# Peptides against a protein of PDB entry 1IK9: the designs that were tried, part 179

Target 1, 211 residues: chain A of PDB entry 1IK9
Amino acid sequence: MERKISRIHLVSEPSITHFLQVSWEKTLESGFVITLTDGHSAWTGTVSESEISQEADDMAMEKGKYVGELRKALLSGAGPADVYTFNFSKESCYFFFEKNLKDVSFRLGSFNLEKVENPAEVIRELICYCLDTIAENQAKNEHLQKENERLLRDWNDVQGRFEKCVSAKEALETDLYKRFILVLNEKKTKIRSLHNKLLNAAQEREKDIKQ
Target 2, 207 residues: chain A of PDB entry 1IK9 as posed
Amino acid sequence: MERKISRIHLVSEPSITHFLQVSWEKTLESGFVITLTDGHSAWTGTVSESEISQEADDMAMEKGKYVGELRKALLSADVYTFNFSKESAYFFFEKNLKDVSFRLGSFNLEKVENPAEVIRELIAYALDTIAENQAKNEHLQKENERLLRDWNDVQGRFEKAVSAKEALETDLYKRFILVLNEKKTKIRSLHNKLLNAAQEREKDIKQ
Target 3, 195 residues: chain B of PDB entry 1IK9 as posed
Amino acid sequence: MERKISRIHLVSEPSITHFLQVSWEKTLESGFVITLTDGHSAWTGTVSESEISQEADDMAMEKGKYVGELRKALLSVYTFNFSKESAYFFFEKNLKDVSFRLGSFNLEKVENPAEVIRELIAYALDTIAENQAKNEHLQKENERLLRDWNDVQGRFEKAVSAKEALETDLYKRFILVLNEKKTKIRSLHNKLLNA

## One batch from the design tools (peptide; made by RFdiffusion4, then SolubleMPNN)

Design b2_p22_3_s3 (from b2_p22_3, 10 letters changed)
Fold by OpenDDE base, seed 1:
Structure b2_p22_3_s3 (fold): chain B 211 residues (1-211), chain C 211 residues (1-211), chain A 22 residues (1-22)
Amino acid sequence: as target 1 above (211 residues)
Amino acid sequence: as target 1 above (211 residues)
Amino acid sequence: SSEIEEFKKKLEELEKEEKEKE
């Protein structure tokens, strides 16, 4: 089961933060349970897949788009201020919410809630869920931090090896060329010496022919 | 102000999860506020630095060690089961806790709490703090995840460049040696040819002298 | 480096000078 708790403000009680819990299986489209609490009282309602489909039809909205609007209203918490307005009557247990756009305001949905007999149990469970979520997210943060530190070390190690490889390649090339030039110059000097000996031998032979 | 919320079980009400909030400035040693709630009622007490010092003296414990034990008891939540036992009387508002070791059990501290007149406000604030902590930890998780993905890409890029550098170094060395051997062999052949020409010229000169 | 490129060119020139003498 998936769950999201959000802070909302009711039009009737704008100074008192309320908490809206939505719980669902896999997708919000399959239906959900909503729980509203002010930290003293709690109210719960179940919304079926058929009710969601009927509300989408009544609004002349495609079901996926309607569920997308429900998700924004009910799960985003304090989204951009004033885009979603929440209304609840503690007397009638009627919960409804509106989407306020610049030129258009419309009712997005309405639910009949029931007052929970033992609100303390709902509130304790809600706090437990928050504390569990904090612990899970802390463990994930610690893991990601350790991985981040590992990846940074590994990056520095490879970067240092890469820089050494580049420098070693340039040094090797320079050394090989220097050695090659030395050996070539020795061979060129020997060739020049042998050519000079051949020229001298030819000149001596021409002198011997000329007595 | 720092704050920690933990789940505790009271010896008097072991089936009902209670929440222990501790709030302090910088260090627990400077004093703290404790709040206990069951999701319906709340009780609060303030513990001063002088009370902490007196309790440490009464226990014949070094203050830093005592504060370390307080931190484990009051901030660790459900630490190892049964190491810390919590007791609270709703009638007397007396809260005390014990440390249970294998061979030694002792009272670690006790506080007189006062019943909060508006527990809903304390509970709402506690839930708000949990939701804020979840949001902060989620933002940190998303940041660390993005950093990890960046570091992994950067590592792969440097690793690939390093492997190319190693391969290019080995290929360059092999190519330079092959080219060098070819040029050296040509020069050696030319030296041999010139030596043979010198030998032939010397033999012809020796024939001309015999002739 | 510019020195390496100059040396590669000199090596290629030496290889050409040897081929033109054959």
Scores: peptide ipSAE 0.024, ipTM 0.824, DockQ to the pose 0.063
Fold by OpenDDE base, seed 4:
Structure b2_p22_3_s3 (fold): chain B 211 residues (1-211), chain C 211 residues (1-211), chain A 22 residues (1-22)
Amino acid sequence: as target 1 above (211 residues)
Amino acid sequence: as target 1 above (211 residues)
Amino acid sequence: SSEIEEFKKKLEELEKEEKEKE
């Protein structure tokens, strides 16, 4: 089961932060349980897949698009853009929410809730879920931090090997060229010496023929 | 200001999860505010640095050690080891906690709390803090995840450059040696040819002298 | 390095001079 808690502000009670909990199985499209609380009272309702489909049909909206809007309204919390307005009557237990666009507001959905008999239990469970989520996220953060430290060490090790490889390549090139020049110069000197000896021998032979 | 919320179980109400909030400035040793809630009622007390010092003295414990025990008791939550037992009288508003060792239990501290007039406000603020902490931890997780992905890319890039450098070094060495061997062999062949010409010239001269 | 490139060029010139002599 998936769960999301968000803070919302009701039009009727804008000074009192309310908490909207939504719980669902796999996808919000298959239905969900909604719970509203002000930290003293709680109200819960179940929304079926059929009700979601009916609301989409009543809006003349494609179901996937409608569910996408529900997800933004109910799971994103009050995003910074006040795009969604929440209304609740504690008397009738009628909950409805609107999408506010620049020039058009429209009702996105409406649900009948029921007052929870033991709101303290719902609130305690909600706080427990928050604390569990904090602990899970902290453990994930610690894991990611340790992995980052490992990756940084591994990067430094490869970088150091790379720099050594570059330096070793340049040193090898330089050494090979120096050695080659030396050997070539020795061979060139030997060739020149042998040529001079041949020239001298030819000159001596030409002198011996001329007596 | 630092804050920690933990779930605890009271000896008097073991079936009802309570929440223990501790708030402090910089260090717990300088004093703290403790808040207890069951999701319906809340109780708050302020503990001064002088009271912490007095409790340490009454226990004949060094203050730093005592504060270390307070930190474990009040901030670690119910660690899995049931080392700390919490007691609260809703009638007297007397809160006390014990450290349980195998053979010895001792009172670690005791505080008078006051019943909060508007527990819903305290509970809402507590839930808000939990949700804010979740959001902060999620943002940190997303940051660390992106950094891990960056570090992994950077590692792969350097690794690929390193492998190319190794291959280029080996290829260069092989090419240079091949070229050197060719040129050296040519020079050796020329030297051998010149030596043979010198030997032939010497043999011809020796024939001409005998002739 | 520029020295290596100059050396490669000199080597190629030497290899060409040897090939032209034969």
Scores: peptide ipSAE 0.023, ipTM 0.824, DockQ to the pose 0.064; fails the geometry check
Fold by OpenDDE base, seed 2:
Formats: sequence, structure tokens, C-alpha cells
Structure b2_p22_3_s3 (fold): chain B 211 residues (1-211), chain C 211 residues (1-211), chain A 22 residues (1-22)
Amino acid sequence: as target 1 above (211 residues)
Amino acid sequence: as target 1 above (211 residues)
Amino acid sequence: SSEIEEFKKKLEELEKEEKEKE
């Protein structure tokens, strides 16, 4: 089961933050349970997949698009732009919400809720869920932080080894070339010396033949 | 201002999770505000630095150690071991808590609370703080996740370059030695050939002199 | 480096001169 709690402002009570809890299985399309609270009273309703489908049909909206709009309205919380207006009557327990576009406002959905007999239990459970979520997210954060620190150390170690390898490759190439040139020059000098000795010997022979 | 919310169980109402909010400035030693709620009613009290010091003195405990125990009791939440027992009378608004050790139980502290007139405001603010904390922690987690994915990619890239550099260094050394040996062998062969030519020329000269 | 490339060229020239004399 998935859950999202958001803060909303009701048109009827704009000074009192309300909390909207939505709970669902896998996809919001399969239906959901909605709970509204003001921190004193709570109201709950169940919305079925059939009701979602009927609302989409009544709006002449493609179901996937409609569910996408429901997700934005009910799960995102009130974004900074009051794109969604929430209405609730405590008398009728009727909840409805509108999407406000520049040129068009339209009702996105409506639900009948029931007043919860023991709102304190709902509020306690909601706070427990928030505290559990905080603890889980904090544990994930601490894990990711430790892993980040590990990866950064490992990256620095490999980077340092790579830089040393590059430098060592260049140094090796330079050293091998220097050594090669030295030995080649020695051999070239010996070859030149031997050629000169051969030339001298040939010249001496030519002198000995000429008497 | 720092804040911590924990769930606690009162000895008087063990079936009803209560929430303990503690708020303080910089250090718990400077004093704190404590708020208790059951999701319907709320109670608040202020504990001064002087009261904390007096409680430490009355316990004959070093202040830093006492504050350390307060921090564990009031901020950690009830750990899995019921090391801390919480008591609250709704009639007297007297809150006290005990530390349960194997051989010794002792009262760690006590506070007089006042019943909040509008508990719904306190509850709403508490839920708001939880939701804000969730949002902040989620944003940190998303950031750390993206950074970890970046660091992992960067590590893989450098590791792959490092491995290529190592292999290229070994290949370079091997290639340079092979080329060097070839050229040296050619020069050695030329030197040997020239020495043989010199020896032959000397032998021919010795024949010509004996003739 | 430019020195390494010049050395590689000189080595190739030396290798060619040796092959042309065989």
C-alpha cells in the first residue's frame, strides 16, 4: 500500500491548514482511500476504480490523463500556484476540487466523505506514518552519504593512480629512448672505427703493391 | 531552533501512542519547550536552564552527563528496550520519566505542563513540521542519489582509463624493447662482419709478406 | 611529445636504411 499526505487549504477555511491523506494499492487508477483532517476532526472516503472511470467518462477525458490529473491534485500537495482549489462542506461531508487554468476552471473530482468517530486515532496514525517516513528517509540519507563519501575516496584514489600511470608511461618512454640512443651511438662509433681501419688497411696494401 | 518529535507510551495509557515534541536553541542544556499530545489534547511546558541545573544537582549528577541522559530520554524516542518509562497525569499535568537499569530505577526528570486551549493548532503545526522534514529529507536523498550515480560513472570512466593506461604502458615497454633488440642485433652483426673483414685483410697481408 | 615523435621517425628511417643495405 502506498500513501501520500499533503497539506491543503479549503475555500471554506483558508486560514486553517488541512491535511489530505491518500492511500492506494500500486496505482491510483485502482481506487484510493482519502482522509481529510484539520487536526481535530477527520473525514474518510473510499473511491473505487469504477468511480474514477465514471468521473473520467463524465468529463470526456481519457482515463490515463484523468488519473494523471488526480495524481497531481491529490498527491503533489498544493504547489505554489493555486492550480487546484479544494472545497469541503463539514455539513454535507462533500469534498470537491477544481483545476484552475488561465481561461477555464473545471471540477476535477468530487467525493462523499464520512466523519470519523475517533479522529485522534487517525491523527495519531498519520503522525506515526510521518515519523516512520522521516526515520526511513534519514536512514537512506545516512546510507547514501556514506556511499557518496566512499565513492569520492575511491574516485580520488583511482584518479591519483591514473595520473601516476600517465606520468610513469611518459617517463618510461623518455628513459627507454635515451638508453636506446646511447647504445646505438656506441655501436655506430664502433662501426665507423672498423670501417676506417679497413680503409687504412686497404690503403697500406695499395702502397705495398706500388715498389 | 532545533526540534525533535518522538513517539512515547505513557504508563497511564499504554495503548495510546503519545507524541513528545522537544524544541531547543543550540543545546538542550540551555532549556527546552516540551509538548505532549495524544492527537486530541496537547500539553506544553517550558524547562529552563536553571531547572535543568537544579535537577542535575538534586540527582548529584554531573550536568553534562545529566543533559546527555535527558537527550537520550527525550530526543531518541523510545528505543526498543523500554529503558525510559514516561508518566503523565492529565489531572495534575505532571510529567515525569524514569530510567530503568537492571538493578536500579531512578527518576530522571519531571515537568509541570499546561493544557493547550487549541490543541488542533499544535497538532497541525506538528504535522506541518513532519511534512516539511519529509520534503527536505527527500530532496537531500534525491540530490545524494544523483551525486552517487555521477560519482559511480566518473569512477568507472577513470578506472577504465587507468586499466588502458596500465596495459598501454606494458605494451609500449615490450614494443620498444623488441625494436631495440632488432636494431642492436643488426649493429652487432655489422660489427662482427667488419671484424672478420679486418682479420682476413691481415691474413692476406701476412701471406703477401711471406711470399 | 614532439621529441618522441621525432625519435620514432628517426628509428623508422634507421630501420629503412638497414633494409635497403641488405
Scores: peptide ipSAE 0.023, ipTM 0.824, DockQ to the pose 0.060
Fold by OpenDDE base, seed 3:
Structure b2_p22_3_s3 (fold): chain B 211 residues (1-211), chain C 211 residues (1-211), chain A 22 residues (1-22)
Amino acid sequence: as target 1 above (211 residues)
Amino acid sequence: as target 1 above (211 residues)
Amino acid sequence: SSEIEEFKKKLEELEKEEKEKE
């Protein structure tokens, strides 16, 4: 089961933060449980897949688009823009919410809720869920931090090896060229010496032929 | 101000999860505000630095060690081991907690609380703090995830450059040696040819002298 | 780098002078 808790402000009680909990299985389209609390009282209702389909049909809206609007209204919390307005009557237990666009406001949905007999149990369970979520998110943060520290160490190790490889390549090239020039110059000197000996021998032979 | 909310079980009401909120400035040693709630009622007390010092002195415990035990009892939540036992009287508003060791239990601290007139406000503020903490932790998780993905890309880039550098170094060494051997062999062949010409010229001169 | 390039050029010239003598 997936759960989302959000802060909402009711038009009837704008100074009192209310909490809207929505619980669902896999997708909001399959239905959901809605719970409203002011920290003293709680109200719960179950919304079926058939009710969601009927509300979409009554609005002449495609079901997937309607569920997308429900998700934005009920799961995003008090978004910064007053795009969604929430209304609740404690007397009738009727909950409804509207989408406000620049020139048009329309009712997005309405639900009958029931007053919970033991609101303290619902409130305690809600706080427990928040604390569990905090603990899980802290554990994920600690894991990601340790992984980042590992990746940074691994990056520094490979970077250091790369710099050593570049330096070693340059040093190798320079050393090989120096050694090659030395050996080549020795061979050139030996060739020049042998050529001079051949020229001298030829000149001596020409002198011996000329008596 | 730092804040920690934990689940506790009271000896008087072991079936009902209570929530203990502790709020402090920088260190618990400077004093703290303690709030207890069952999701219906709330009780609050302020503990001064002088009270913490007095409790440590009454226990004949060093203040830093005592504050360390307070931190474990009041901030760690319901740790897996029943090492800390919490007691609260709704009638007297007296809160006390004990540390249980194998053969010795001792009172670690006691505080007078006051019943909050508007518990719903305290409960709403507590839920708001939990939701804010969840949002902050989610933002940290998203940041750490993006940093992790960046570090992994940077590691793969340097690793690929390193592998190319290694391959380029080996190829360079092999190519330079092959070229060097070719030139060296050509020079050796030329030296051998010149030596043979010198030997032939010397043999012809010896024939001319014998003639 | 420039000395290496000059050396590569001198090596190529030496390789050419040897190929023209055969």
Scores: peptide ipSAE 0.022, ipTM 0.821, DockQ to the pose 0.061; fails the geometry check

Design b2_p22_3_s4 (from b2_p22_3, 9 letters changed)
Fold by OpenDDE base, seed 3:
Structure b2_p22_3_s4 (fold): chain B 211 residues (1-211), chain C 211 residues (1-211), chain A 22 residues (1-22)
Amino acid sequence: as target 1 above (211 residues)
Amino acid sequence: as target 1 above (211 residues)
Amino acid sequence: SEEIKEFEKKLEEMEKELEEKK
C-alpha cells in the first residue's frame, strides 16, 4: 500500500491548513482511500476504480489522463501555482476539487466522505506514518552519505595511482633514452676506433709496396 | 530553533500512542518547550535553564550528564529497551519520566504542563513540521543520489585512464627495449665485421713479410 | 624519438662515408 499526505487549503476555511491523505494499492487508477483532517475532525471516503472511470467518462477525458490529473491534485499538495482548488462541506460531507486554467475552471472530481467517529485515532496514525517516513528517509540519507564518502575515497585513491603512473611512465621513458644514448655512443666510439686502425693498416701496406 | 517529535507511551494510557514534541535553541541545556498530544488534546510547558539546573542539582547529577539523559529520554523516543517510562496526569497536568535500570528506577524529571486551548492548531503545526521535514529529507536524498552518480562516473573515468596509462607504460617499455636490441645487434655485427677485416689485414701483412 | 632517429641517420651516413672511402 502506498500513501501520500499533503497540505491543502479549503475555499471554505482558507486560514486553516487541512491535510489530505490518499492511500492506494500500486496505482491510483485501481481506487484509493481519501482522508481529510483539520487536526480535530477527520473524514474518510473510499473511491473505487469504477467511480474513477465514471468521473473520467463524465468529463469526456481519457482515463490515464484523468488519473494523471488526480495524481497531481491529490498527491502533490497545493503546489505554489493554485492550479487546484479544494472544497469541502462539513454539513454534507461532500468533497470536490477544481482545476483552474487561465480562462476556464472545471471540476476535476467529487467524493462523498464520512465523518470519522474517532478522529484522534486517524490523526495519531497519520503522525505515526509521518514519523516512520522521517526515520526511513534519515536512514536512507545516512546510507547515501556513507556511500558518497566511500566513493570519494575510492576516487582519490585511483587519482593518486594514476598520477604516480603518469610520472613513472615519463621517468621510464627518460631513463631508457639516456641509457640507450650512452650505449650507442660507446659502440660508435668502438666503430670509429676500428675504422681508424683499418685505414692506418692500409696506409702502412701502401708504404711497404712503394721501396 | 531545533525541534524533535517522538512517539511515547504513557503508563496511564499504554494503548494510546502519544507524541512528545521538544523545541529548543541550539542546546537543550538552555531550556526547551515540551508539547504532549494524543491527537485530540494537547499540553504544553516551558522548561527554563534554571529548572534544568535545579533538577540536576536535586538529583546530585552533573548538568552535562543530566542534559545527556534528558536528550536520550525526550528526543530519541521510547527506544526499544523501555529504559525511560513516561507518566502524565491529565487532571493535574503533571508530566514526569523515569529511567529504569535493572535494579533501580529513578525520576529523571518532572514538568507542569498546561492544557492547550486550541489543540487542533498545535496538531496541525506538528503535522506541518513533519511534512516539511519529509520534503527537506527527500530533497537531501535526491541531492546525495545525484552526487553519488557523479562520483561514480568520475571514478569510472579515472579508472579507465589509469588502466590505459598502465597499458601504455608496459607497451612503451617493451617497444623501447625491442628497438634498443635491434640497434645494438646492428652495431655488434659491424664491430665484428671490422675486427675480422683487421685480423685478415694483419695475416696478409705477415705473409708478405715471410715472402 | 626524433633524436634517436637523427642519431641512427648520422650513424648510417657515417657508415656510408666509410664504405665510399677503399
Scores: peptide ipSAE 0.018, ipTM 0.815, DockQ to the pose 0.059; fails the geometry check
Fold by OpenDDE base, seed 5:
Structure b2_p22_3_s4 (fold): chain B 211 residues (1-211), chain C 211 residues (1-211), chain A 22 residues (1-22)
Amino acid sequence: as target 1 above (211 residues)
Amino acid sequence: as target 1 above (211 residues)
Amino acid sequence: SEEIKEFEKKLEEMEKELEEKK
């Protein structure tokens, strides 16, 4: 089961933060359980897949788009732009929410909730879920931090090896050329010496023929 | 102000999870505010630095060690080893906790709490803190994940460049030696040819002298 | 071969570059 808790402000009680818990299996489209609490009282309702489909049809909205709007409204809370307005009557246990656009507001959904007999259990379980989520997120953050430190070390090691390889390649090329030049110059000198000896031998032979 | 919320089980109500909130400035040694809730009622007390010092002295424990035990008891919750036992009387508002060792249990601390007049406010604020902490931890998690992905890309890039550099160095060395051997062999052939010409010229000169 | 002549030329060019860097 997936769960999301959001802070909401009710139009009827704008000074009292309420908490909207939504729980579902795999997808919100298959239905969900909605829980509202003010930290003293709690109200819960179950919304079926058929009710979601009926609301989408009544709105003449494509089901996937409607579920997308439900997800934004119920799981994101009132974003900073007051795009969603939440209403709840404690007397009727009727919960409804509206999407506010520039010049047009429309009802996005409505649910009948039931007052929970033992709200303290619901509140305790909600706090437990928050604490579990904090612990899980902390463990994940510690894992990611350790992995980042490992990756940074591995990067530094490869970077250092790469820089050494570049320098070694340049040094190798320079050293090989210097050595090759020395050997070639030695061979060129030997060739020149042999040519001079040949020229001298030819000149001596020409002198010996002239007597 | 720092804050920690822990789940605890009271000896008097082992079936009902309680929440212990501790809030402090910089260090627990300077004093703290303790809040206990069961999701319906709340109790709060302030513990001063002087009270902490007095409890340490009464226990004949070094203050730093005592504060260390307070931190383990009050901020870690009952760890899985039931090392700490929590007691609370709703009638007296007296909260005390014990450290359980193999054969010896001792009282570690005791506090007089006061029943909160509006527990719903305390509970709402506690839930708000949990939700804020979840949001902060999620943002940190997303940041660490993005950094992890960046570091992995950077590592792959440098690794690929390093492998190319190694291969290029080996190829360069092999190519330079092959080319040098070709040039050197050409010069050796020229030297051999010139030596043979010198030997032939010497033999012809010796024939001309005998002639 | 043309390759050997080109290599000898490249060696002579590198010899000049090495002398100019000294």
Scores: peptide ipSAE 0.018, ipTM 0.816, DockQ to the pose 0.627
Fold by OpenDDE base, seed 2:
Structure b2_p22_3_s4 (fold): chain B 211 residues (1-211), chain C 211 residues (1-211), chain A 22 residues (1-22)
Amino acid sequence: as target 1 above (211 residues)
Amino acid sequence: as target 1 above (211 residues)
Amino acid sequence: SEEIKEFEKKLEEMEKELEEKK
């Protein structure tokens, strides 16, 4: 089961932050349980897949698009842009929400809720879920931080080895060429010396023939 | 201001999870505000630095060690080891907690609390703080995850370049030596040829002199 | 002849250094 808790403001009580909990199995399309609380009272309702489909049809909206709008309204909370307006009557337990566009506001959905007999249990469970989520996220953060520090060390180590390898390659090439030039020059000098000896011997022979 | 919320079990109400909020400025030693809630009622008390010092003295415990024990009791929640036992009287609003050691249990601290007139406000603010903490931790997790993925890519890239550099260094050494040997062998052959020509010329000259 | 031998010896040493690095 997946769950999201969001803070919302009701049009009827704009000074009192309310909390909207939505619980679903795999997809919001399969239906969901909605719980509203003001920190003292709580209200719960179940929305079926058939009700979601019927509301999409009544709106003449494609179901996937409608569910996408429901997800934005119910799971993200009221973003800073007041794109969604939430209404709830404590007397009728009727909850409805509107999407506010630039030129048109329209009702996105409506649900009948029921007042919870023991709101303290719902509130305690909600706080427990928040604390569990905090603990899980903290453990993940600590793990990711340690992994990040490890990866950074490993990167620095390989980078340092790579730089040493590059410099060593350049040094090797330079050293090998220097050694090669020295040996080649020695051989060239020897070849020149031998050629000169041959030329001298030929000249001496030509002198000996000419007597 | 720093804050920690923990779940605790009261000895008087072991079936009802309570929440203990502790708020402090920089160090718990400077004093703190404690809030207890059951999700319906709330109780608050302020503990001064002087009271903490007095309790440490009354326990004949070094202040830093006592504050260290307070931190473990009040900020970590009751760990799975039941090391800390929490007691609260709703009638007297007296809160006290004991440290349970293998051979000795002792009272670690005690505080007078006051019942909050509007517990719903305290509960709403507590839930808001939990949701804010979740959002902050989620944003940090997403950032760390992206950073880890980046560092892993960068590590793989440098590792691949390093391996190529190592192989290229070995290949360079081998290639340079092969080229060097070829040129040296050519020079050796030329030197040998010139020596043979010199020997032949000397032998011919010796024949011409004997003739 | 001696100079050729010395140079052949240096070349053999370089060839040996090549073989020892393999």
Scores: peptide ipSAE 0.018, ipTM 0.817, DockQ to the pose 0.103; fails the geometry check
Fold by OpenDDE base, seed 1:
Structure b2_p22_3_s4 (fold): chain B 211 residues (1-211), chain C 211 residues (1-211), chain A 22 residues (1-22)
Amino acid sequence: as target 1 above (211 residues)
Amino acid sequence: as target 1 above (211 residues)
Amino acid sequence: SEEIKEFEKKLEEMEKELEEKK
């Protein structure tokens, strides 16, 4: 089961933060349970897949698009954009919400909720879920932090090895070329010496022929 | 102001999770506010630095050590280790907690709490704090995840460059040696040829002299 | 003498390639 708790403001009680809990299995399309609380009272309703389908049809909206709008309305929390307006009557237990566009406002959905007999249990469970989520996210943060520290060390290590490899390659090339030039120059000198000896021998032979 | 919310179990009501909120400035040593709630009622008390100091003295404990024990008791939550036992009377509003060691149990602290007139406000604020903490931790998780992915890419990139550098170094060395050997062999052949020409010229000169 | 000149030329080319890679 997936769950999301969001802060909402009711048109009837804009000064009192309400909390909207939505619980679902896999997808909101398959139905969901909503719970509304003000920290003292709680109200719950179940919305079936058939009700979602009927509401989408009544709105002349494609079901996937409608469920997408439901997800934005019910799970996004009180984003600063007054795009969604929430209404609830504690007397009738009727909950409805509207989407406010620039030129058009329309009802997106409505639910009959039932007052919870033991709201304290719902509130405690909600707080427990929040604390569990905090603990899980904190553990994930600590894990990711350790992993980032590891990756940073590993990056520094390979970067240092890479820089050493580049320097070693350049040094190797320079050293090999220096050694090569030395040996070649030695061989050039020997070739020149042998040529001079041949030239001298030829000149001496020409002198010996000329007596 | 720093704040921590923990789940605790009261000896008087072990089946009902209570929430202990502790709020402080910089350090618990300077004093703190505690709030206890069961999701319906709330109770609050303020503990001053002087009360903490007096309690440490009464316990014959060094203040820093005592504050360390308070931090473990009041902020660690219901760890599975029954090291800390919490007691509260709703009638007297007296809250006390004990440390349970293997051979010794002792009272660690006690507070007179006052029943909050509007518990719903305290509960709503507590839930808001939890939701804010979840959002902050989630944003931190997303940031750390993106950083992790960046570091992993950067590591892979430098690792690939390093491997290419190693291979290029080995290839360069091999190529330079091959070229060097070829040129040296050519020079050796030329030196040998020139030596043979010198030897032949000397032999011809000896023949011409004998002729 | 021509073969020596050709080899000296090849060696000069290699020396030049060596200098250009510095």
Scores: peptide ipSAE 0.020, ipTM 0.816, DockQ to the pose 0.107; fails the geometry check

